# Ledger of designs, part 67: peptides against a protein of PDB entry 6TME

Target 1, 324 residues: chain A of PDB entry 6TME
Amino acid sequence: NRLKRAYIALQAWKKAFYSDPFNTAANWVGPDVCSYKGVFCAPALDDPSVLVVAGIDLNHADIAGYLPPELGLLTDVALFHVNSNRFCGVIPKSLSKLTLMYEFDVSNNRFVGPFPTVALSWPSLKFLDIRYNDFEGKLPPEIFDKDLDAIFLNNNRFESTIPETIGKSTASVVTFAHNKFSGCIPKTIGQMKNLNEIVFIGNNLSGCLPNEIGSLNNVTVFDASSNGFVGSLPSTLSGLANVEQMDFSYNKFTGFVTDNICKLPKLSNFTFSYNFFNGEAQSCVPGSSQEKQFDDTSNCLQNRPNQKSAKECLPVVSRPVDCS
Target 2, 324 residues: chain A of PDB entry 6TME as posed
Amino acid sequence: NRLKRAYIALQAWKKAFYSDPFNTAANWVGPDVCSYKGVFCAPALDDPSVLVVAGIDLNHADIFGYLPPELGLLTDVALFHVNSNRFCGVIPKSLSKLTLMYEFDVSNNRFVGPFPTVALSWPSLKFLDIRYNDFEGKLPPEIFDKDLDAIFLNNNRFESTIPETIGKSTASVVTFAHNKFSGCIPKTIGQMKNLNEIVFIGNNLSGCLPNEIGSLNNVTVFDASSNGFVGSLPSTLSGLANVEQMDFSYNKFTGFVTDNICKLPKLSNFTFSYNFFNGEAQSCVPGSSQEKQFDDTSNCLQNRPNQKSAKECLPVVSRPVDCS

## One batch from the design tools (peptide; made by RFdiffusion4, then SolubleMPNN)

Design b1_p12_6_s1 (from b1_p12_6, 5 letters changed)
Fold by OpenDDE base, seed 5:
Structure b1_p12_6_s1 (fold): chain B 324 residues (1-324), chain A 12 residues (1-12)
Amino acid sequence: as target 1 above (324 residues)
Amino acid sequence: MDEYLENLLNRK
C-alpha cells in the first residue's frame, strides 16, 4: 500500500542521513510514518479513505546526508520542504514519480550537479526554491514554461545565458542573483506580466539593458547590480510605475540619469553608484527628496562628492556604447 | 536596499 511504500522511502532516507544533530528522525521507527517528525499525512486526493504522506517538512534540521532514489516511492507528496540542511549529492530522478509536487524547497543545502530537470516533470509545480546550493551549468529554458509563482535560483553556480523563455514566466518573484549568468537580458523580459520582484545581482551579465524592461508595470524590485551592463539607462524605465527598489550599481553604465527615472512615483530607493554616469538630473541628487533615497557615488558626475577621477572616467565616458 | 535584498534572497 501507499504508506508501506512511504515507509520504505523514509527508512531509506533515514539510512542516508550522515548526521541528525537535532535527532529529527529519532522517532522514524515503525510503520506509522504519519507520526514521523516532519512527515505530514492527508487523505489521498483520489481516495479520501486512504491516508497518504502528502508533505515533508525538514526545514532547519541541519541534517547531513543525501536523497536516496527510494524517495521516489513518496508518490503522494505535494509539499517537499527540506531547506537549511546539509543534504548533498543530486536530486534523484526518481522524484519524477511525485506527480503531485506543488512546492519544492531544497534551498540552503549542498546539492550539486546540473539543474534538477526532474522539477520540470512536475505538472503542478508552483514553487521552486533551489537557492543556496551548488547547482551548475545551463538553466533549462523550460523552467519558464511552467506556471510557477516563484523561482529562486540565487546563490548557485549556473552559467550561460538567461533563456529567452523568461518572458513566458508567470512568476511574481524570480532570483538569478549570485550565479555566473552571462550575456544580455532577453528582450522578452517585458512580457513577464505578473513580475513583481527580479534580482540579477552579482552575475556576469552584459550588454545594454533592453528597452522592454519599461513594460514591467508591476515590478516593485528591480536589481541589476554587480554585472557588466553598458550604455545608457533605457528611457523606457519611466514606465516602471510601481518600482520601489531599483539598483543598477556596480556596472559600466554611461550617460545621463534622467528626471523621468528619478521621479518615478513609487521609487523609494534608487542606487546607481559605481558606474560611469556623466550627468544626473537634480531630482536624482542624493538629499534632493525626503521620500526617495539616491546613491550616485563613484560615477563621473561633476560637482558631486566621491566621484571617479578624470583619469578613470575619460576613457569610458568618451566612448559611450550606443544601445540604439 | 540591502534589507530588501536580503529579505528577498533569504526569504523562507
Scores: peptide ipSAE 0.292, ipTM 0.883, DockQ to the pose 0.233; fails the geometry check
Fold by OpenDDE base, seed 1:
Parts: sequence; structure tokens; C-alpha cells
Structure b1_p12_6_s1 (fold): chain B 324 residues (1-324), chain A 12 residues (1-12)
Amino acid sequence: as target 1 above (324 residues)
Amino acid sequence: MDEYLENLLNRK
């Protein structure tokens, strides 16, 4: 009976394909759905004697089409991987019936509409990848209340501010890159206890960096490049004991880049180019270390190559933003 | 820098 529902769902999905270049669904014929390419069956969790569709993997199939509401009949699916296709439309609300959803990867598709709030209904979700789509609107605060290991949001059309609830996230990896997020980074960011990698690149974020970033002692990658951040780098960044890759380039930062930042023990690459910094410690100078790579290009530094002109620097440097 | 970013944003 459960496989019969799966058959209905999968046949509806096949009918929703506009193009299947690799003929992935060519063998999607007949009631034996467990033999379908990209369909994986397993014993049901509630009854090991019953075989159910537990996973879908259509990654890299280049399929054009949409997700029909009948996919809600796949109630036993825990793994849904359909990345690198050309699926369009919205994520069906009927997927709320997939209460076992554990990994949801719809990345690199043509999905549109607001954040798929159906993902918030899945109690056991651990992995959410919706990157490289056209999702728009605000990010629901509730996303960070979920016990996710990874949250990939990059390369979408999300707008508005980053929710204050970000501090509640237990994710080790969060990507905001290449969206339209605005406002300040919430001070609650310092409460992300499991954070290893966070990327804000290419948004419309602004204001001062919160001091609380320095509390992210497990972070190895911190990229805030290509935004509108202002003020000085927080002195508390000296607390980033495990940061390896750090990028603040293409912002409007001012002030002095200190030894305490450039001498971070695990720092491998630190890019602070294309800002308005008017000074740097000797330890920040490119070539000053064999173990570290720095880029100070296009700032307001004296006696350094490839800096902004005095004409460009003076209006900004003479009006430093007070972040206190 | 570009390498780590690509790996992070494009890993699948």
C-alpha cells in the first residue's frame, strides 16, 4: 500500500518532467518502484517487514519540470536529493506529509517563490540545501530554531534582515552569500556554538560588525566580503582562535588593522582589500609571513602599493564611524 | 581565498 502511493507519486512526477536528457526516468515503469533509477527503498522504521521508498537521488540529472503535489504521497522519504536539475515552480506544501525528512537538497534548480516554509514543518530535518535557486522574500526566523547541521541559502533572492534567531542555530555551516540581505549582522551571532563556516559574501549588509563575532571560537571560515559594513574591525576578533580563512574585502571599513587580528594562530588567509583602512600592523603586511597570506590592496594605507588616492580616502577617513 | 569559497559554496 505504501509502495502503491509511491507509485502514484513517482508517475505523477514523471508526467511533470518537461525534459529528461539522460532518460533517468526511462525505467520508471510498472509497480516495482524500488527498481526505479534514483529511487531507494528500505525497511520502514515502524515495520521492518514493509518495504518503503526512503530516498530519492536525482542529482545531476538535468531534468526540467516541476514538483507535483502528489509527491506528498512519498511519506516515508527521509532523503530527497534533486540538485543540479532544472526543476521550476514552488516546493509543494504537500511535502509537509514527509515527516521523516532528514536531508533536503533542491540546490541548483529553478525554484521560485518565498522561502519554502514546508521545510520548517519537518521535525527531523538536519540538512537543508536550497542554494542556487530564485527563492525570494524574507528568511523566516524559525529556520534557526531548527536543529540543522548545515544551512545553504546562497545564490538566491532573499531580502530583509538576518533574523536575530541566528544565535540559536546549531549549524556548523551557514551560507548567506549572494542574496539581498540588508541591515546589520545580529549581535546574537556570537551564540552560534557549533559554527565552523559562515559566508555573508555579496549581500547588502551594513553597519558595524558586532563585537560578538569574536566569540565564535570554533569558526574556521568567516567571509563578510562584498557588503556595506562600516567602522573599525572589532578588537574582539582576536578571539577567533581557529579562523583559517577570513575575508572583509569590498566593504567600507576604516581604522587600523591590528596585530591581534593578523597574528591569529590558525589564520591562513586574511583579505581586507577594497576598504578604507588607514593603517595596518607590520604583521598584516603581505609577505610578512610564510604561513599566512594577506591582501591589503585598495585601502588608504601609506607606503603600500595599489592604494586608493587621497581624494578617494579623505572624505571617508576623515569621518570615521563610531561603532561604540 | 577563491578556492575555499568555491569549495564551500559549491560542495555537493
Scores: peptide ipSAE 0.300, ipTM 0.886, DockQ to the pose 0.235
Fold by OpenDDE base, seed 4:
Structure b1_p12_6_s1 (fold): chain B 324 residues (1-324), chain A 12 residues (1-12)
Amino acid sequence: as target 1 above (324 residues)
Amino acid sequence: MDEYLENLLNRK
């Protein structure tokens, strides 16, 4: 009996709660699991006459506890949303039994350990949100082989390089922000044909930006701020026909910010502050356009306010990195 | 700029 298994799982989970400040699980009593707060039942896909637990929504419940292995008994769950709680520990490997998993949101919790590789076992997963946790270690390259629509990884403890498999991703939104990723952005990034929004902010990424970024025709948001990128901005960025928000601030970029970037047709905001740019086109100057916002603060620009001193600029500008 | 970033990173 599927509902009996669900009962076992949910009771085990309730037992794993350390704190339930809103008494969310107060009605988690008895075999009628479909009446449980945050538990949603639906007809089974394989038999419409059978009622199964198809979804969990405990978002914003501020529950402290852990995920027990018995959750693997919830084999019919397609939607698992438990964000904004205080769940700790690791994601149980037993969740591999949840083969219908479609949306998995464990964001804003206290999860630790390596990337939850159990997420890779779900063949139908479309939405993965594990942001604002304490996941650590390497990002498995297989994550980008999945047909995900969105991948939220920001605000964790992930380290090492971004996998080259990123180019295989069909995701429209990917966030890497506020981790410890290092190395270069893979050249394969240009193959992300469905990408709309990507954020690299606040990592330890370095090297030159790959020219292939200019192939991201669908990107509307590109944020690479607060990293260690060097060299000039690729001229191929003129290919970002749909970019609206672009941020390269707080890096070590040098060279000239060109017209072909600042005149991008959909560009609304372009921030390239806190770098070592030594020139900019007139179209890049803040205030030069009514429909575009620019920030050129703290560069090595002449005749602009709030720039770095010559003493700070000279050591970097005199040693430009050749990205060719 | 800050608004769009917040939307991306803090979508709940």
Scores: peptide ipSAE 0.295, ipTM 0.883, DockQ to the pose 0.223; fails the geometry check
Fold by OpenDDE base, seed 2:
Structure b1_p12_6_s1 (fold): chain B 324 residues (1-324), chain A 12 residues (1-12)
Amino acid sequence: as target 1 above (324 residues)
Amino acid sequence: MDEYLENLLNRK
């Protein structure tokens, strides 16, 4: 009996709660699990005459506790939304039994340990949100082999490089922000056919930006701020026909910011402050356009306000990194 | 810039 298994799972989970400030699980009593708050039943896909637990929604319940292994008994769950709680520990490997998993949101919790590789076992997963946790270690390359629409990884403790498999991703949105990723952006990034928004903010990424970024025709948001990127901006960035928001601030870029970049047709905001640029086209100057916003603060520009001193600029500008 | 960042990183 599927509902009996669900009852066992849900009672084990209730027992794993340390605190339930809103008494969300107060009605989690008795065998009628479909009446439980935050539990949603639907006809089974294989037999419409059988009612099963198809979804969990405990978003914003502020529950403290952990995910017990008995949750693996919820084999019919396709939607698992438990964001904005205080769940701790690791994601149970027993969740591999949830083969119908479609949306998995455990964001804004206190989960720890390595990337939850159990998410890679779900063949039909389309939405993965693990942001605002304490996940650590390497990002598995296999994450980008999955047919995901969105990948939210921001505000964790991930380390190592961005996998080269990123080019295989079909995701429209990918966030790497506020981790400890290092190394270069892979050249394969240009193969991301469906990419609209990508954020690298606040990592330890370095090297030159790959020319292949210019192949991202559908990208509307590209933010690489607060990293260690060097060299000049790729001339191929002139190919970003749909970019609206672009941020390269707080890096170590050098060279000239070209007219072809600043005149991108959909560009609304372009921030390249806190770098070592030694020149910019007139079209890049803040205030030069009513339709576009620019920030050139704290570079090595002549005749511009709020620039770095010659003492700060000369050692870097005199030794430009060749990205060719 | 701050607005779009908040939207992107905090989408529910």
Scores: peptide ipSAE 0.295, ipTM 0.882, DockQ to the pose 0.234; fails the geometry check

Design b1_p12_6_s2 (from b1_p12_6, 7 letters changed)
Fold by OpenDDE base, seed 4:
Structure b1_p12_6_s2 (fold): chain B 324 residues (1-324), chain A 12 residues (1-12)
Amino acid sequence: as target 1 above (324 residues)
Amino acid sequence: SDSYLDELLNKN
């Protein structure tokens, strides 16, 4: 039966534990898997009279081990939460059998290898959290073709460019932060109609910001800090009617920071420090508003404190990148 | 801002 298969899977997983400092699996004994700590049973969707393992929650268990292929026997699992452990290795391909997967959280572990493409096989996946691991290589374009609500990719070893398919994403939150992504932000980004929060922090992204960012009407957080972006800020950023937190710090931006950006109606914090901006509107000056916070530190601004030297500024400011 | 970002990135 389904619970017998779950028993086999869970016992194989227990055997795959190298360390269980909180004795989380101490009660993982016998056929009553629904009594196991971190195992949650529910009536099966196809037959309410049948009890199945519907969820796993081993969050914060500090378990060292790996995910054995026998986990593919947990075919009724919709919620898989194993964050803040020390699981290593790769995500088993056998998890493709978990066709009900809805939330997959393996964040804050020691997983390695390429993007877990098994996540692409789950038709009902809404929440994907793989942050704080050692996943590497390119991000598969197909991830953004999925009807996800949240995609957490931050703090990994992902490389290559951000797929142009990003514009197809229905996610409200996407994190790219602290990877090795390179190239430009795709122009298709403006098509992310449900986007609320996007974070690009600490990558190797470059080029000009696409004008299409200004089409992100629902975005409340936009952070592109700590990259290699160049040119001026797009004038279309005036379209970010709901942006509250905006950060362009630690880039190579040049030009003038305009009133149209600094007067955004919901803007609470705008950080554009550590760039090469050579001018700003009065509305962008720190302290100019009680409702908004600005940081213009370490630019090429005249009559402002804590700016770069003329020697640092002149070579960059005199050769502005034309993004037009 | 930094605290908010930290919460966003670190929320488990």
Scores: peptide ipSAE 0.315, ipTM 0.873, DockQ to the pose 0.216; fails the geometry check
Fold by OpenDDE base, seed 5:
Structure b1_p12_6_s2 (fold): chain B 324 residues (1-324), chain A 12 residues (1-12)
Amino acid sequence: as target 1 above (324 residues)
Amino acid sequence: SDSYLDELLNKN
């Protein structure tokens, strides 16, 4: 039966624990898996008279171990939350059998290997959190073909370009921060109709920002700091009617920070420090507004404090990148 | 700003 399979899976998992400092699995004894700490049962969707393991929550258990292939026997699991542990190894492909997977959170672990492509096999997945691991290689384009609400990829070892399929994403939040992504932000980004928060911080992204960013009408957070972006800020950024937090700091931007950007109606914080901007509108000056916070530090601005020297500025400012 | 960022990136 389904609970017997779950028992086999959970016992195999317990055996795969190297350390359980909080004795989370201490009560993982006997066939009554529904009594196991962190194991949650519910009536099966196909038969309400059958009790099944529907969820796992081992968040913050500091468990060291790995995910054994027997976890594929947990075929009724829709919620898998094991963040903030010390699980290592790879996500087992046997999890493809968990066809009801809805939320998958393995964040804050020690998982390695390529992107867990098994996540692509889950037809109903809405929440994917793999942040703070050691996943590496390319992000599969197919991730953005999925009807995900949230995609957390930050603090991994992902490299290569951001897939152009990003524009197909229905996610409200996507984090790329603190990886090794390179290349340009795809122009298709403007097609992310449900996007509220996107973070590119601390990658190797480069080139000009695509004008299509200005089409992100619902975005409240846009952070592209700590990259290699060049050129001027797109004038189309004036279209970010709902942006509250915007950060372009620690790039190689040039040109003029316009009034149209700094007067965005919902803008609360706009950081454009540590670039090579050679001018800003009065509305962009820190302290010019009580409602908005600006940081213009370490640019090439005249008559502003804490700017780069002429020696640092001249070579860059005199050779602006044309994004046309 | 930093606190907001931390919350976004670290929320579990």
Scores: peptide ipSAE 0.315, ipTM 0.872, DockQ to the pose 0.224
Fold by OpenDDE base, seed 1:
Structure b1_p12_6_s2 (fold): chain B 324 residues (1-324), chain A 12 residues (1-12)
Amino acid sequence: as target 1 above (324 residues)
Amino acid sequence: SDSYLDELLNKN
């Protein structure tokens, strides 16, 4: 019986709670699992006459504990939302049995270990949120082969390079922010046909920005701040017809910030502060537009306030990185 | 800008 399996799973999970400050699981008693707080039942997809546990929502419950392997018995769960808790340990491999998984949100917890590869086993997964955890190691290239709508990876301990498979992603939102990613942004990034928002902030990324970024016609947010990028901004960035928020601050960029970038039609905020730019077009000057905000602070610009000293600029500006 | 980014990164 599917509900009996769910009962076993949920009771095992309750037993795995170390603390339940809001007494969320207080009513997790007896076989009627559909009455449990945060447990949602629906007719089974394969048999509408059968009621199954289709969703879990324990968001903001501040529960301390871990995910026991018995959760693999929740084979009908499509929605698993347990964000803003204090769950620790690893994501159980037994969750591979949850073949209907559609939305998986374990964000804002204390999960550790490598990327939860069990997420790759879910054929119907559309939403993956593992942000604000302690996941570490390499990001599996296969994550971008999946037909995901959103991928939130920010505020973890992921390292190594961004997989070249990123170009295969169908996601509209991808966050890499506040990890330990290194290397270059793959040239394949320009193939992300559905991308709206991408955030690289606060990593160890380096090298030149690929020209292919300019092919991201649907991108509204592009943040590459707080990395180690070098060279000039690609001239192809003029192709970002829908970009609203763009941030390249806190890098090692050089060269001239052009009109073609600063005059992007949807651009609302463009931050390129804390680099080594040695020139900017008049359209890039803060205050030049009422509709656009610019920050050119701490560059190597002449006749602008709050710039780096010549002593700081000359060693870098005199040795421009050729990205061609 | 920071507020916008925070909203994006903290979305549930």
Scores: peptide ipSAE 0.316, ipTM 0.874, DockQ to the pose 0.234
Fold by OpenDDE base, seed 2:
Structure b1_p12_6_s2 (fold): chain B 324 residues (1-324), chain A 12 residues (1-12)
Amino acid sequence: as target 1 above (324 residues)
Amino acid sequence: SDSYLDELLNKN
């Protein structure tokens, strides 16, 4: 009986709770699991006459505990939302049995260990949110082979390079922010045909920006701030016809910020502060437009306020990195 | 911009 298996799983999970401050699992008593708070039943896809546990929603319950292996008995679950809790440990490999998994949200918890590779085993996964945890190590290249709509990885401990497979992603939103990613942005990024929003904030990324970024015609948000990028901004950025929010602040960029970038038709905010730019077009000057906001603070610009000293600028500006 | 970024990174 499928509901009997669900009962075993849910009782094992209740036993794995260390703290339930809102008494969310107080009614998790008896065989009627469909009456449990945060448990949602639906007709099974294979037999509409059979009721199964199809979803879990324990969002914002502040529950402390872990995910026991018995959760693998919830084989009919397609929606698993447990964000904003205090769950710790690792994501159980037994969740590979949840072959209907469609949305997986474990964000804002205390999960540790490597990337939860069990997520790669789910053939129908569309939404993956693992942000605000302590996941570490390398990002598996295979994550971008998944037909995901959104990939939230921010605020973790991921290391190593961004996989070149990123160009295969069909995701509209991808967040890398606040990790320990290193190396260059892959040139394959320009192949992300459905990309709307991408953030690289607060990593250890370096090298030149790839010219292929200019092929991201659907991107509305591009944030590469707080990294170690060098060289000039690619001239191909003039191709970002839909970009609204663009941030390159807190890097080591050099060269001239051109009219073709600052006159992008949908651009509302362009932050390029805290770099080593030695010139900007008049269209890039803060206050030059009522419709666009610019920040040129702490560069190597002449006749602009709040710039770096000549002592700070000269060693960098005199040795521009050639990205050609 | 900051508010939008916060919404993007914190949206559940």
Scores: peptide ipSAE 0.316, ipTM 0.874, DockQ to the pose 0.223

